# Peptides against a protein of PDB entry 4JHK: the designs that were tried, part 74

Target 1, 212 residues: chain A of PDB entry 4JHK
Amino acid sequence: EDYKIQSFDLETQKLLKTALKDPGSVDLEKVSSVIVDQSLKDQVFSREAGRICYTIVQAEAKQTNGSVFRRNLLNRLQQEFKAREETRKRSTQEWVCLVSFICNIFDYLKVNNMPMVALVHPVYDCLFRLAQSDALKNEEEVDCLVLQLHRIGDQLEKMNVQLMDELFNLLRDGFLLQEDLSSMGRLLLLEILEFRAGGWKLSDTAQKYYYS

## One batch from the design tools (peptide; made by RFdiffusion4, then SolubleMPNN)

Design b2_p11_7_s4 (from b2_p11_7 with I8L S11A)
Fold by OpenDDE base, seed 3:
Structure b2_p11_7_s4 (fold): chain B 212 residues (1-212), chain A 11 residues (1-11)
Amino acid sequence: as target 1 above (212 residues)
Amino acid sequence: SAPSWAELVEA
């Protein structure tokens, strides 16, 4: 399988490719750092980063029965999570990248084919923050919120339906009552409300309509 | 202090 790592320099690409095939031969702390750093700058990369991380985790487990990469990855991610409010104040772009990365790690980094229970509350915390009135008025944050719910909403609901109900209560209130929503933001909220109401299913045609 | 995510996953 090919991985989208063209955004890195050639040396880093080689490092990542080696980590994917022979993780025991590289500095896995450095690898995790590189992936996190890039994911915090590029929201598009965060999706691929999740897949890359899962592959490295599996390769290391198989090769050495180790978990050095996962440990370093999660430690760094938790540090960024703890500082999330400061990050949001500094840069909306960095904040949504952080949320996107956490959600994609949740999505891809399965343990025994199951989501990491440890990440459930952190993910919800991020989504609840995006659902607050001060965030809903920012189109970039709404984009992030809706995108993550499309990607992992069904999985999150299975882990904790009560939190999902509470989250969507906030989203419905925002859609109906918040005056300073952008037209696009309001459209996206409506779409995600319908998406969940339909059992987290949406036809390709309908999805293209809302995101055209 | 918040529990370590890494430790929780390994437990």
Scores: peptide ipSAE 0.634, ipTM 0.937, DockQ to the pose 0.760
Fold by OpenDDE base, seed 2:
Structure b2_p11_7_s4 (fold): chain B 212 residues (1-212), chain A 11 residues (1-11)
Amino acid sequence: as target 1 above (212 residues)
Amino acid sequence: SAPSWAELVEA
């Protein structure tokens, strides 16, 4: 299976490839750090990172019954989460990358084929932050919010429907009441409201319409 | 402070 790791230098690519096949032979703390660092810079990679992380976790579990990689990954991720407001202040791009990465880890890194309960509130915290008025006026943050809800909204709702209801109340209010939303932002909010109302489904035609 | 995510997952 191919993984999109072309953004790394050749040495790091080799490290990652080895981690995927033989995790016991590499420094898994270093591997986790490299993945997190790149995920904070490239939102597209963050999704691939989720898949990579899951593969490494599975490989390590099978090889040594260990969880060194997952532990280091989650520790680093939690550190970044704790500093999320500082990150947002410094760089909107890094902030949305962080959110995307956390959401993708939630999506891909299953434990016993189930979502990690420990990440439910952190993910909601990120999404709630994106749903605040100061964030909704930024298209980049709205894009991130809507994208994550498309990816993992149904899973999150199953974990905590009350929080999802509260989140979408904010989104509805933003859509209806916030004056400084961009036209695209308003369309995206409308789309995601309809997406959930339709059972987390939207026709391909409608999706293309709202994102075009 | 918040509990360790890693520890929660491993528990």
Scores: peptide ipSAE 0.631, ipTM 0.937, DockQ to the pose 0.765
Fold by OpenDDE base, seed 1:
Structure b2_p11_7_s4 (fold): chain B 212 residues (1-212), chain A 11 residues (1-11)
Amino acid sequence: as target 1 above (212 residues)
Amino acid sequence: SAPSWAELVEA
């Protein structure tokens, strides 16, 4: 299948294509760094990056029974996570890209067809940060929060329902009590509250109401 | 310090 890597220069595209087919022949640390760097700039790519990463992980496992790429990827991702507050201060866009990428890795990078338990708390930490009052007033952060919950909320809840309950308590409080929410932000919070209440599903009627 | 994500996954 094709992967959306047209945003890279030709040399890097070649590197990524080779990593997808013959990971043992390339510098997998460099590959992981390139993917993370681009994911921090492009939220759309961060979604695709999850799928790319999974393919590389599977290819390496089959080729050498190794996990060099995954190890390098997770190490770099953890470094970015540790510095997330600095990133948020520097650039809201990079911050939401980071959250998006971590969530997409959680979504796509399965181990034995199961989510990586090690990422559960880091993902929740990101979502809880987006649910704080200083973040809820920013539409870009609210968009990110709601988008991730739409994508992986059901999986996260299965991993830890108590944390999900706590998260949504904050969202309900934000919806009801925070005065500096935008109209769109408030609407998005209401939508995601209803989305979870409906079993992480949205009716066609509700979808039209919120997004058309 | 926080545990390594990579190590946790490999464990």
Scores: peptide ipSAE 0.633, ipTM 0.937, DockQ to the pose 0.757
Fold by OpenDDE base, seed 4:
Structure b2_p11_7_s4 (fold): chain B 212 residues (1-212), chain A 11 residues (1-11)
Amino acid sequence: as target 1 above (212 residues)
Amino acid sequence: SAPSWAELVEA
C-alpha cells in the first residue's frame, strides 16, 4: 500500500516506512510521537495517520504479538486530550486537528475488528465541546464537528445512542437559537441534522445542495 | 483521575 508521508523529512519517512514493515527494528515510542505531532498540525494528515497507525499495530501484533506502539500512541493522545482546553485557547487549528486525529484513530484503529470502547467517551467529549455555543460561532470548529460526524457518527451512535441524542439536541438548539452562527455554519448544522435523520446517509439532492 | 486509555484497551 501507498501511504501519504511526503510532508515528513526523508529520515522520518524512512523511520515510518520501517515501522510499517518491521516495527520491531525501530523506536515505536518515537514513531508514535512523530505521528501525533504531525497530526496536531495537519488535519488532512490525521485521516492518513489513522491508516498508518492501524498498519503499524497489525504489523507489530503479527511480528512480536506486542502492542508497544498502540500503548505509546494512546498514552500521548490521552495527554493531549487532558490539555484540550488549553490547546483550544492557544490555537483553534491545533484543537480541531486534535479532535480530527482522535476521531480518525477511533475510525481506523480497530481491536478485534471492533471500535475501541475506551475512546467512545473521549470522542463524545470532544464533539460535545464543539457543540457548545462558544465553539459553534467558529466556522472552523463547525467544519470539524460536521466532518467527524459524517465519518464516524454511525459508529458512535451504535456505541452510545443516548449521548448521540444529547449531542444532536445541542446541535438543533444551536441551529435554531444561536444568533451569531455564520450562514455556512447554519447550513452545515442543518445538513448534519438531515444526515442523521436519514440514517447517516445523504440523498443525491442533498449532496448537490450542500457540497456542489 | 481518569483511567489510562491504553490499559482500558488491553484489559
Scores: peptide ipSAE 0.633, ipTM 0.937, DockQ to the pose 0.747

Design b2_p11_8_s1 (from b2_p11_8, 6 letters changed)
Fold by OpenDDE base, seed 3:
Parts: sequence; structure tokens; C-alpha cells
Structure b2_p11_8_s1 (fold): chain B 212 residues (1-212), chain A 11 residues (1-11)
Amino acid sequence: as target 1 above (212 residues)
Amino acid sequence: SSEEQAMIDES
């Protein structure tokens, strides 16, 4: 399997490739730091980062029964999550990258083919923050919210349907009642409301209608 | 794990 790591320099690419195949031969703390740092700068990379992290975790477990990489990854994630409000105040872009990264780790970093239960509440906390009125007026935050719900909404609902109901109550209220939504933001909220109502599925035609 | 529990505590 090939991984999209062309954005890194050649030395870092080599480090990542080695970590994917022979994690015991590299500094896994450094590897985790590189992945987190890049994910906090590039929201698009966060998707690939999740897949990379899962592969490294599995490789290390198989090779040495170790969890050094996962430990370092989750410790760093905890630090960033704890500081999420400060991050949001400093930079909307960094904030949405953080949310995207946490959601993608939830999506890809399975334990025994199951989502990590410990990440459920942190993910919901991030999504609830994006669903507040002060965030819904920012199109970049709405984009992030809707994107994550498209990616992991069905999985999150299975973990806690009550929280998902509460979240979508906020989104419905935002769509109907909030006056300072952008036109695109309002359209995206409508789409995600319909997406869930349809069992977290939309036809390609319907998706093109909202995103073209 | 300890790191997983830490995430729960922060949520």
C-alpha cells in the first residue's frame, strides 16, 4: 500500500516509510511528532495521517508488542485537545485542523477493529464547539463540522446516539434560527441534516447538488 | 491505557 507523504522532505519520507514497515528501527516519538505537526497545519493531510498512524500502530504491535508510537501520539493529542480553546482563539485554521485530525484518528485508529472509546467524548466536544452560534457564523468552521460528520457521523452515532441527537438539535436550530449564517454555511447545514435523515447516505447526484 | 484515560478526563 502506498501513502501520500510527498509533502515531506526526503529524509522525513524515509523516516515515515521505515516506521510503516520496521517501526522498531526508528524513533517513534519523533515520528509521532512529525505526523501531528503536519496534521495541525494541513487539514487535507489529516485523513492520510489517520491511515498512516493505524499502520504504524499495527506494525509496532506485531513486531514488538509495543505501543510507544500510540502512547506518544495520544499524549500529544491530549495536549492539543486540552488547549483547543486557545488554539481556536489564535487561529481558526489551526483549530479546524485540530478537529479534523482528532476525527481522523478516531476514524482510522481502531483497536481490535473497534473505535477507541476514549476518543468518543473528545470528538463530540469538538463537534459541539463547532455547532455553537459563534462558530456556525464562520464558514471555515461549518465546512469542518460538516466534513467530519460526513466522515464519522455514522460511527459516532453508534457510540452515543443521545449526543448525536443533541448535536443535531443544535444544527437544526442554527439552520432555522441563526441569522448570520453564510449562504454556503446554511446550505451545508441543510445537506448534513438530510444526510443523517437518510441514514448517513446520499446519492452522488444529491452530493453534487450541494457541493458543486 | 493511561493515555486513553487522560483523554477521557479532559473531555
Scores: peptide ipSAE 0.022, ipTM 0.678, DockQ to the pose 0.819
Fold by OpenDDE base, seed 5:
Structure b2_p11_8_s1 (fold): chain B 212 residues (1-212), chain A 11 residues (1-11)
Amino acid sequence: as target 1 above (212 residues)
Amino acid sequence: SSEEQAMIDES
């Protein structure tokens, strides 16, 4: 199986490839740090990173019954999550990368084919932050919010429907009442409202309306 | 697991 790691130098690529096949032979703390650092800079890689992380976790479990990589990864995520307001203040781009990465880890890093329960509230907290008035006026944050809800909204709702209802109440109010939304932001909010109303699916007609 | 329990809601 091929992984998109061409953005790294050759030495780091070798490190990652070895981690994927023989995790016991490399420094898994270093591997986790490299993956997190790159994911916080590049949303495209962040998506691939979820798949890479899952593969390493499975490989380590099979090889040594260990969870060193997962522990280091989650510790780093917790650190970044706790500092999320400072990150947002410093750079909107880094903030949306952080949210994207946390959501991608939730999506891909399953344990016994189930989402990690410990990530549910952190994910919702990130999405609720994006749903606040000061974030909804920023198209980059709205893009991130809507993208994540398309990817993992159905899974999140299964974990806590009450929080999802509360989140979408905020999005509805933002769509209807907030004055400083961009035209595109308002369109995206409407689309995601319809997406959930349709059972986390978009009809062919709606697909044409929003994306053609 | 211990690493899972390390993730907390900051709200």
Scores: peptide ipSAE 0.021, ipTM 0.673, DockQ to the pose 0.595
Fold by OpenDDE base, seed 4:
Structure b2_p11_8_s1 (fold): chain B 212 residues (1-212), chain A 11 residues (1-11)
Amino acid sequence: as target 1 above (212 residues)
Amino acid sequence: SSEEQAMIDES
């Protein structure tokens, strides 16, 4: 399969490719660190990172019945999650990358074809943080919030509909009541409200309207 | 797992 790892140097690419095929032959702690580090810098890569992580987890399980990679990955993820407020304060870009990565791990890193239950509340915590007034005024954070909800909103709702209702109450309030939203931010909030109301579906026409 | 529990504790 094709994995989008061209942003890494050739040595790292080789490391990742080997991890995908023969995880027992590489330092999986190093592999996890490389993936997390890049995901915290590149929001686009974080999507691919989820798929890569899942593949490595499956490969290691099959090859050695081990979980070294997943353990290291989750440990690092937990560390970054704990420091999320500091990250947000330091850099909005790094913060949205962190959220994107956590959400993508939730999306791809499934066990027995089920999402990791332990990630549900952490994901919601991130999304709720993005739904606060101080975050909604930042278009970059709104972009992240809406993007994640498009990607995993339906899955998250299945895990906890009450939290999703609470989240969207905040989004509705932000849309209706918050004065310092950007025009694009307001448009995105409206779109995601309609997206959920439509059963997490949006026609191509409607999508083009909001993202034209 | 312990890692999963750690995430839960922080949530």
Scores: peptide ipSAE 0.023, ipTM 0.672, DockQ to the pose 0.845
Fold by OpenDDE base, seed 1:
Structure b2_p11_8_s1 (fold): chain B 212 residues (1-212), chain A 11 residues (1-11)
Amino acid sequence: as target 1 above (212 residues)
Amino acid sequence: SSEEQAMIDES
C-alpha cells in the first residue's frame, strides 16, 4: 500500500515504512510520537494517520500478538486530550488538528471491525466543545466540527444517539440564536443540520449549493 | 484496556 508520508524526512519515512511491515523491529513509542506530532500540525495528514495507525496495529497483532503501538498511541492521545483547552488557547489550528486526529483514529482504528468504545465520549467531548458559543463564532472551529460530523457522524450516532441529539440541539440553537456567527458559519451549520436530517447523506444538488 | 479507561476518566 502507498501511504502519504512524503512530508517527513527520509529517516523518518524509513522508520514509518518499517513500522508498517515489521513493527517489532522499531521503537513503536517513537513511531507513535512522530505520527501524533505531525497530525497536530497537518489536518490533512491526520486523516492518513488514522489509516497508518490501523495498519501498524494490525501488523503488530499479527506479528507478535502485541499492542505496544496502540498503547503508546492511546497514552499520547490521552495526554493531548487532557490538555485540549490549553491547546485551544495556544493555537486554534493545533486544536482543530487534535480533534481531527482523534476523530480519524475513531474512524480507522477499529478492533474486530468495531469502533473503540473508549473513544466515543472523548470524541463527543471535543465536538461539544466546538459547539459552544465561543467556538461557533470561529469559522475554523466550525469547519472542523462540520467536517468531522460529515466523516463519522453516522458512526457516532450509532454509538450514542442521545449525545448526538444533544449536540445537534446546540447546533440548531447556534444557527437560530447566536448573533455573531459568520455567514459561512451559519451556512455550514444549516448544511450539517440538513445532512443529519437526511440520514447523513447529502443530495448532489445540495452538495453543489453548500460547497460550490 | 487501562489506557482506554484512562481516557474515559479524563473526559
Scores: peptide ipSAE 0.023, ipTM 0.671, DockQ to the pose 0.778

Design b2_p11_8_s2 (from b2_p11_8, 8 letters changed)
Fold by OpenDDE base, seed 3:
Formats: sequence, C-alpha cells, structure tokens
Structure b2_p11_8_s2 (fold): chain B 212 residues (1-212), chain A 11 residues (1-11)
Amino acid sequence: as target 1 above (212 residues)
Amino acid sequence: SEEEQKMLEES
C-alpha cells in the first residue's frame, strides 16, 4: 500500500509511515494533530487522510488493542466542529476543508464495519449550513457541498432519510428560487439533484456533460 | 466512545 504524503517534509513523512506500520512506537497524539492540521489546509489531502486514519486505527487495534489515535482524532474533530461558525467567518477555504475532512472521516473511519453513528448529525449539520442561501451564493461552498454528497450521500441517506429529504428540499429551493447563484453553482445543484434522483448514480455521458 | 458521544451532543 502506498499513501500520498509528499506534501509533508521528510521527517513528518517518516513519522506517518511509522504510524501506519508500528503505531505503538510513535506519539499518536502528535500524529493525529499533524493529519488534522494538514487536512484543514488542503481539501484534496483530506480524502487521503481518511484512508490513513483508518489504517492507523486498524493497526493500533491489532497491535495493542488500543484506541489512542481514534480518541485523539475525534477529540480534535469535536473542537473544530464546535468552532465551525468562527472558522467560516475567518476563511471560506478553511471552512470547506473542515467539512471535507469530517465527511471523509465518516466515509473511511468505520467501526465494526459500520459508519460511526455519532458523526451522522454533525455531517448533516455541516451540509445544511452549506445549503443556506448565504452559502449557496459562494461557489467554493457549493463545490464542497456537491462533492461531499457525491462521496457519502448514499451512506448518509441510509442513516437518516428524513434529514436527506429536508436537505434536498433546500437544494431544490436554491436551484429554483435563489437569483444570486453563479452559473456554475446552478449547474452543480442541478447535477446533484439528478444524481440522487437516479439512485446516487449518473451515466458516463451525464458525468462528462457536468464535469468535463 | 466518549469522544464519539461528544460529537453527537454538539450537533
């Protein structure tokens, strides 16, 4: 297995590689902090971060039956989630990175082969915030919203279909009624509406139309 | 876990 960690310096890369193979030999609090900090800066890395986190959790469980890494990770996530409105005010980029990271942790960090129930409402809260009119006018937030729904929408719906229905009611209203959407934002909303209506699937032709 | 429960309570 190869992990995309080229964005870190060589010393940090070594730390992460060691954590992946021998988590008991490193400071797992430090490892979790490094991963979260980078995920809050780079939305693309947050996807890889989910996979890395899952691997470390599995390795620690197998090695020592411990959960130190997961506890530190979730504790940091809680802190960032609690401060999400302040983060959004400070930087849209940091806000969408936070949402992306939480969604990717939900996607990858499963316990007993099941999604973490405790993350369901926090994920929906983030997506509902992105679906508000003040967020829909920002293309960067729309990009984030649509990307997460593509990645984890089907899983979230299985956890709570009522919340998903309510979320998509807001998206339909935004598409039909909000006048200050960008052309790209409106296109993305239409695509995600069609994506769910098609059972969280799109044809290759439709995919090319919207994203090529 | 306790941390998982805390995430739920904050939402």
Scores: peptide ipSAE 0.025, ipTM 0.664, DockQ to the pose 0.775
Fold by OpenDDE base, seed 2:
Structure b2_p11_8_s2 (fold): chain B 212 residues (1-212), chain A 11 residues (1-11)
Amino acid sequence: as target 1 above (212 residues)
Amino acid sequence: SEEEQKMLEES
């Protein structure tokens, strides 16, 4: 398989490639740290990172029946999650990258073909933070929020419909009542409200309308 | 938080 790791130097690329096929031969703590570090800088990579992480987890499980990589990955994620408010204050970009990465890990890193239950509340916490008034006024944060809901909203709802209802109540209120939303932000909120109302799907016509 | 602890427990 081809993985998008061109943003890394050649040595790190080699490390990652080796981790993907022979995880027992590399420092998996270092690998996890490198992946998280890059995911905090590049939201596009965050998506790919989820797939990479899944592959490494599966490879390690098959090779040694181990879970060293997953443990290190989740430990680092928890550290970043704990510091999420400080991250947001420092850099909106890093904050939305963090959210994106956590959501992508939720999406890709399943245990026994099921989402990791431990990630459900952290994901919701991030999305709820993005749904607060001070975040909704920032189009970058709205973009992130809507993107994640498009990607994993249906899965999250299956895990906890009550939290999803509460989240979308906030989004509806933001759409209707918040005065300092950008025009695009308001449009995105409307779209995601419609998306969920339509069973987490949109017609081709509707999709073109919102994302043309 | 409880959410943070849950992540730790899973890892």
Scores: peptide ipSAE 0.027, ipTM 0.657, DockQ to the pose 0.347
Fold by OpenDDE base, seed 5:
Structure b2_p11_8_s2 (fold): chain B 212 residues (1-212), chain A 11 residues (1-11)
Amino acid sequence: as target 1 above (212 residues)
Amino acid sequence: SEEEQKMLEES
């Protein structure tokens, strides 16, 4: 398999390639740190990072029946999650990268083909934060919120429908009542409301309206 | 793991 790691220097690329094939021969804490650091800067890589992480987890399980990489990864995610408000204050871009990464890990890093239950509440907490009035007025945060719900909304709802209902109550209120939404933000909220109402899929008509 | 789950839920 090919992995998009050309953004790293040659030494780091070698480290990552080795981790993917022979995780027992490298420092998996260092590997996890490198992946998290890059994912907090680049949402595009964040998507690939989920796939990379899954591969490393599977390789380590097969090789040594170990879970060192996953443990280090989740510990780092916990640290970043706890500091999310400070991150948001410092940089909207870093904040949406953090949310994107957590959501991508939830999407890709499955055990026995099931999402990790431990990530459910952290993911919802991030999405609820993006659904607050002060975040909904920022297009970059709305973009992130809507993107994640498109990617993992159906999976999250299966884990906790009550939280999803509460989240979409906030989005509905934002769409209908909040005065300082941008035109694009309001359009995106309408789209995601319709997306869920349609069973987490778009009709042909809606697809043309929003994306054609 | 149970430890990982506990840590994340505590956050």
Scores: peptide ipSAE 0.025, ipTM 0.666, DockQ to the pose 0.591
Fold by OpenDDE base, seed 4:
Structure b2_p11_8_s2 (fold): chain B 212 residues (1-212), chain A 11 residues (1-11)
Amino acid sequence: as target 1 above (212 residues)
Amino acid sequence: SEEEQKMLEES
């Protein structure tokens, strides 16, 4: 399997590649910190990070039956989640990267082929924060919200349909009632409302309409 | 895990 790690320097790339193949031969705390740091800077990598993390977790489990990497990863995730409001205040870009990272960890880092239950509420908390009026007026946050719902909405709903209903009530209200949405933001909210209504699927016609 | 429990508590 190929992993998109070209954004790192060559030495770090080698470190990551070694972690993917032989996790016992590297400092897994360092590996986790590098992955989290980059995920907080690059939303594209935040998506890839989930898959990379899962692979390292599986490799370590198979090699040593250990969980050093996962422990360090989740500890760092806890720290970043706890500080999410400060992150948002400091940088919208870092905030949406954090949300993307958390969502992709939820998506890829499964235990016994199941999502980690403990991540359900943190993910919803992030999405609910993006659904507040002060966030909906920011197109970058709307982009993030809609992107994550496209990626993990179906899985997340299976974990808690009541929270998903509440979330989409906020999105519907935002679409209908909020006056300071950008034209694109309003369009994206409409699209995601239709996306869920269609069973978390988008027809080819709708895809062309919203994203052409 | 302990880490998962911490995440839940902060949510």
Scores: peptide ipSAE 0.025, ipTM 0.654, DockQ to the pose 0.854

Design b2_p11_8_s3 (from b2_p11_8, 7 letters changed)
Fold by OpenDDE base, seed 2:
Structure b2_p11_8_s3 (fold): chain B 212 residues (1-212), chain A 11 residues (1-11)
Amino acid sequence: as target 1 above (212 residues)
Amino acid sequence: SSAEQSMIESS
């Protein structure tokens, strides 16, 4: 199986490849740090990072029945989550990468084939932050919000429907009442409202209408 | 926050 790690130098690529196949032979703390660092810079990689993390977790569990990688990963994620407001102020791009990464970890990093319950509230906290008025005026943040809801909204709702209802109340209000939304931002909010109302699915025709 | 604590517990 191929992973999109070409953005790393050759030494780091080797490290990651080894972690994927023989996690016991590498420094898994270093591996986790490298993955998180890159995920904060590249949102495209952030998506791949979820899959990579899951694979390493499974490989370590199988090889040594260990959880060193997962522990280090979540510890680093905790640190970044705590500093999320500082990150947002420093760089919108890094902020949306952080949100994307957390959501991707939620999506891919299953334990006993179940989502990690501990990640539910952190994910919602991030999405609620993106749903605030000061964030909705930024198209990059709206893009991130809508993208994550498309990816994990159905799963997240199953974990806590009350929070999802509250989130979408904010989105509806933003769509209807906020004056400084971009045209695309408003369109995206309308689409995601329709997406959830339709059971977290959209017809091909509607999909093309909103995103073509 | 509650969310922050929950993540720590998962690690």
Scores: peptide ipSAE 0.031, ipTM 0.711, DockQ to the pose 0.296
Fold by OpenDDE base, seed 5:
Structure b2_p11_8_s3 (fold): chain B 212 residues (1-212), chain A 11 residues (1-11)
Amino acid sequence: as target 1 above (212 residues)
Amino acid sequence: SSAEQSMIESS
C-alpha cells in the first residue's frame, strides 16, 4: 500500500517503509517516536499515522509475534496525555493535534478487530476537556471536538454510553447557556447534537445546510 | 488519573 510519508526526509521515509514490511530489522522505538512527533505537529498526518501504526503492529505480530512497537507507541501517548494541560496552555494547535492523534489511534489500532479498551477513558477525558466552557469558546477546539465525534463517536458510545450521555449533556448546556460561543461554534455544537440524535448519521437536508 | 493508568503498557 501507498502511505503518505512525503513530509519526512528520505532517510526517515526509508525507515518507515522498512518498518511497514520488516519491522524486526529496525529500531521500533525510534519509529514510534518519529510517528508521534509528526502527528503532534500535523493533524492531517495523524489520520495516516493511524493506518501506518496498525500496519506495523500487524506486521510485527506476524513476523515475531511481538508487540514492541505498540508498547512504545502507547507509552509515548501516555506521556503526552499526562502533559495535555501544559500542551494546551502552550499551543492550542498542538493540543488539538494530540487529541486528534489519540482518537485516530483508537479508530485504527484495533486488536483482534476490536477497539483497545485502554484508550476509551483517555479519549473521553480529551473530549470532556474540549467540552469545558474555556475550550468551547475557541473555534479550533470546537472543530476538533466535532471532528472526532463524527469519526469515532458511534464506536466510543458502544464502549461507554453513560460517558457519552454525560458528554453530550455538557455540549447541550454549552450550546444553550454559554454566552461567549462564536456563531460558528454554536452552529457546530448544534450539528453534532443532531448528528448523535440521528443515530450518528446526518440527513441529506442537514448535510446540505451545514456543509454545502 | 484512572485514564492515565489505563494507558500504561508493561515492558
Scores: peptide ipSAE 0.036, ipTM 0.707, DockQ to the pose 0.227
Fold by OpenDDE base, seed 1:
Structure b2_p11_8_s3 (fold): chain B 212 residues (1-212), chain A 11 residues (1-11)
Amino acid sequence: as target 1 above (212 residues)
Amino acid sequence: SSAEQSMIESS
């Protein structure tokens, strides 16, 4: 299986490839750090990172029944999550990459084919932050919010429907009441409201209306 | 917050 790791230098690519096949032979803390660092810079990579992380976790479990990589990964994520407000102040781009990465880890890093319960509240906290008035006025944050809800909204709702209801109450209020939303932001909020109402899917007609 | 503690694992 091919992984999109061309953005790394050759030495790091080799490190990652080795981790994917023989995780016990590399510094898994270093591997986790490299993946997180790159995911904070590239939102597209953050999705690939989810697949990479899952593969490494599976490889380590098979090889040693260990979970060193996962622990290092989650500890680093915890650090970044705790500092999320400072990250947002420093760089909106890094902030949305962080959210994207956490959501992608939630999406891909399954344990016994189930989402990690420990990630549920952190994901919701990120999405709730994006749903605040000061974030909804920023198209980049709205794009991130809507994208993540398209990707993992159905899974996340299954974990806690009450929080999802509360989140969408905020989004509905933003759509209806917030004056400084851009036209595109308002359109995206309407679309995601309809997306959930439609069972986390859109018809082809609706897809064309919002995205074509 | 509770969420801020949820991902911490022993290393």
Scores: peptide ipSAE 0.035, ipTM 0.722, DockQ to the pose 0.316
Fold by OpenDDE base, seed 4:
Structure b2_p11_8_s3 (fold): chain B 212 residues (1-212), chain A 11 residues (1-11)
Amino acid sequence: as target 1 above (212 residues)
Amino acid sequence: SSAEQSMIESS
């Protein structure tokens, strides 16, 4: 299995590759830190980061029955989550990267093939924040919100349908009532409303309509 | 918040 880690220097790439195969031979705290740091800079990498994290977790569990990596990862994630409002103030880009990373960890870091319950509320908190009026007017935040809902919305709904209903009430209100939405933002909100209404699925035609 | 506490693991 190939992982997209070309953005790292060669030494770090080697570190990551080793962690994936022989996690007991590397500093897993350092590995987790590197992954989180890069995920906070690159939203695209955050998707890959989820896969990488899952693989390392599985490898460590298999090798030593340990959970050092996961513990370090989640502790760092907790810290970043707690500071999310500060991050948002500092940089919208870093904020959406953080959200993307948290969502992708939720998506990939399964425990016994189940989503981590502990991540459900943090994920929803992030999405609710993106659904506030001050965020909906920012296209970058709308992009992030809609992207995450496409990726994990169905899973999140299964975990808590009430929260999902509440979230989408906000999105509907934003779509219908908020005047300072960009044209693209409004389009994206409409699309995601339709996406959920369609059982978290879109036809190829509809997908092309909204994103081509 | 409950969400902020959810991810904490002892290390």
Scores: peptide ipSAE 0.034, ipTM 0.715, DockQ to the pose 0.319; fails the geometry check

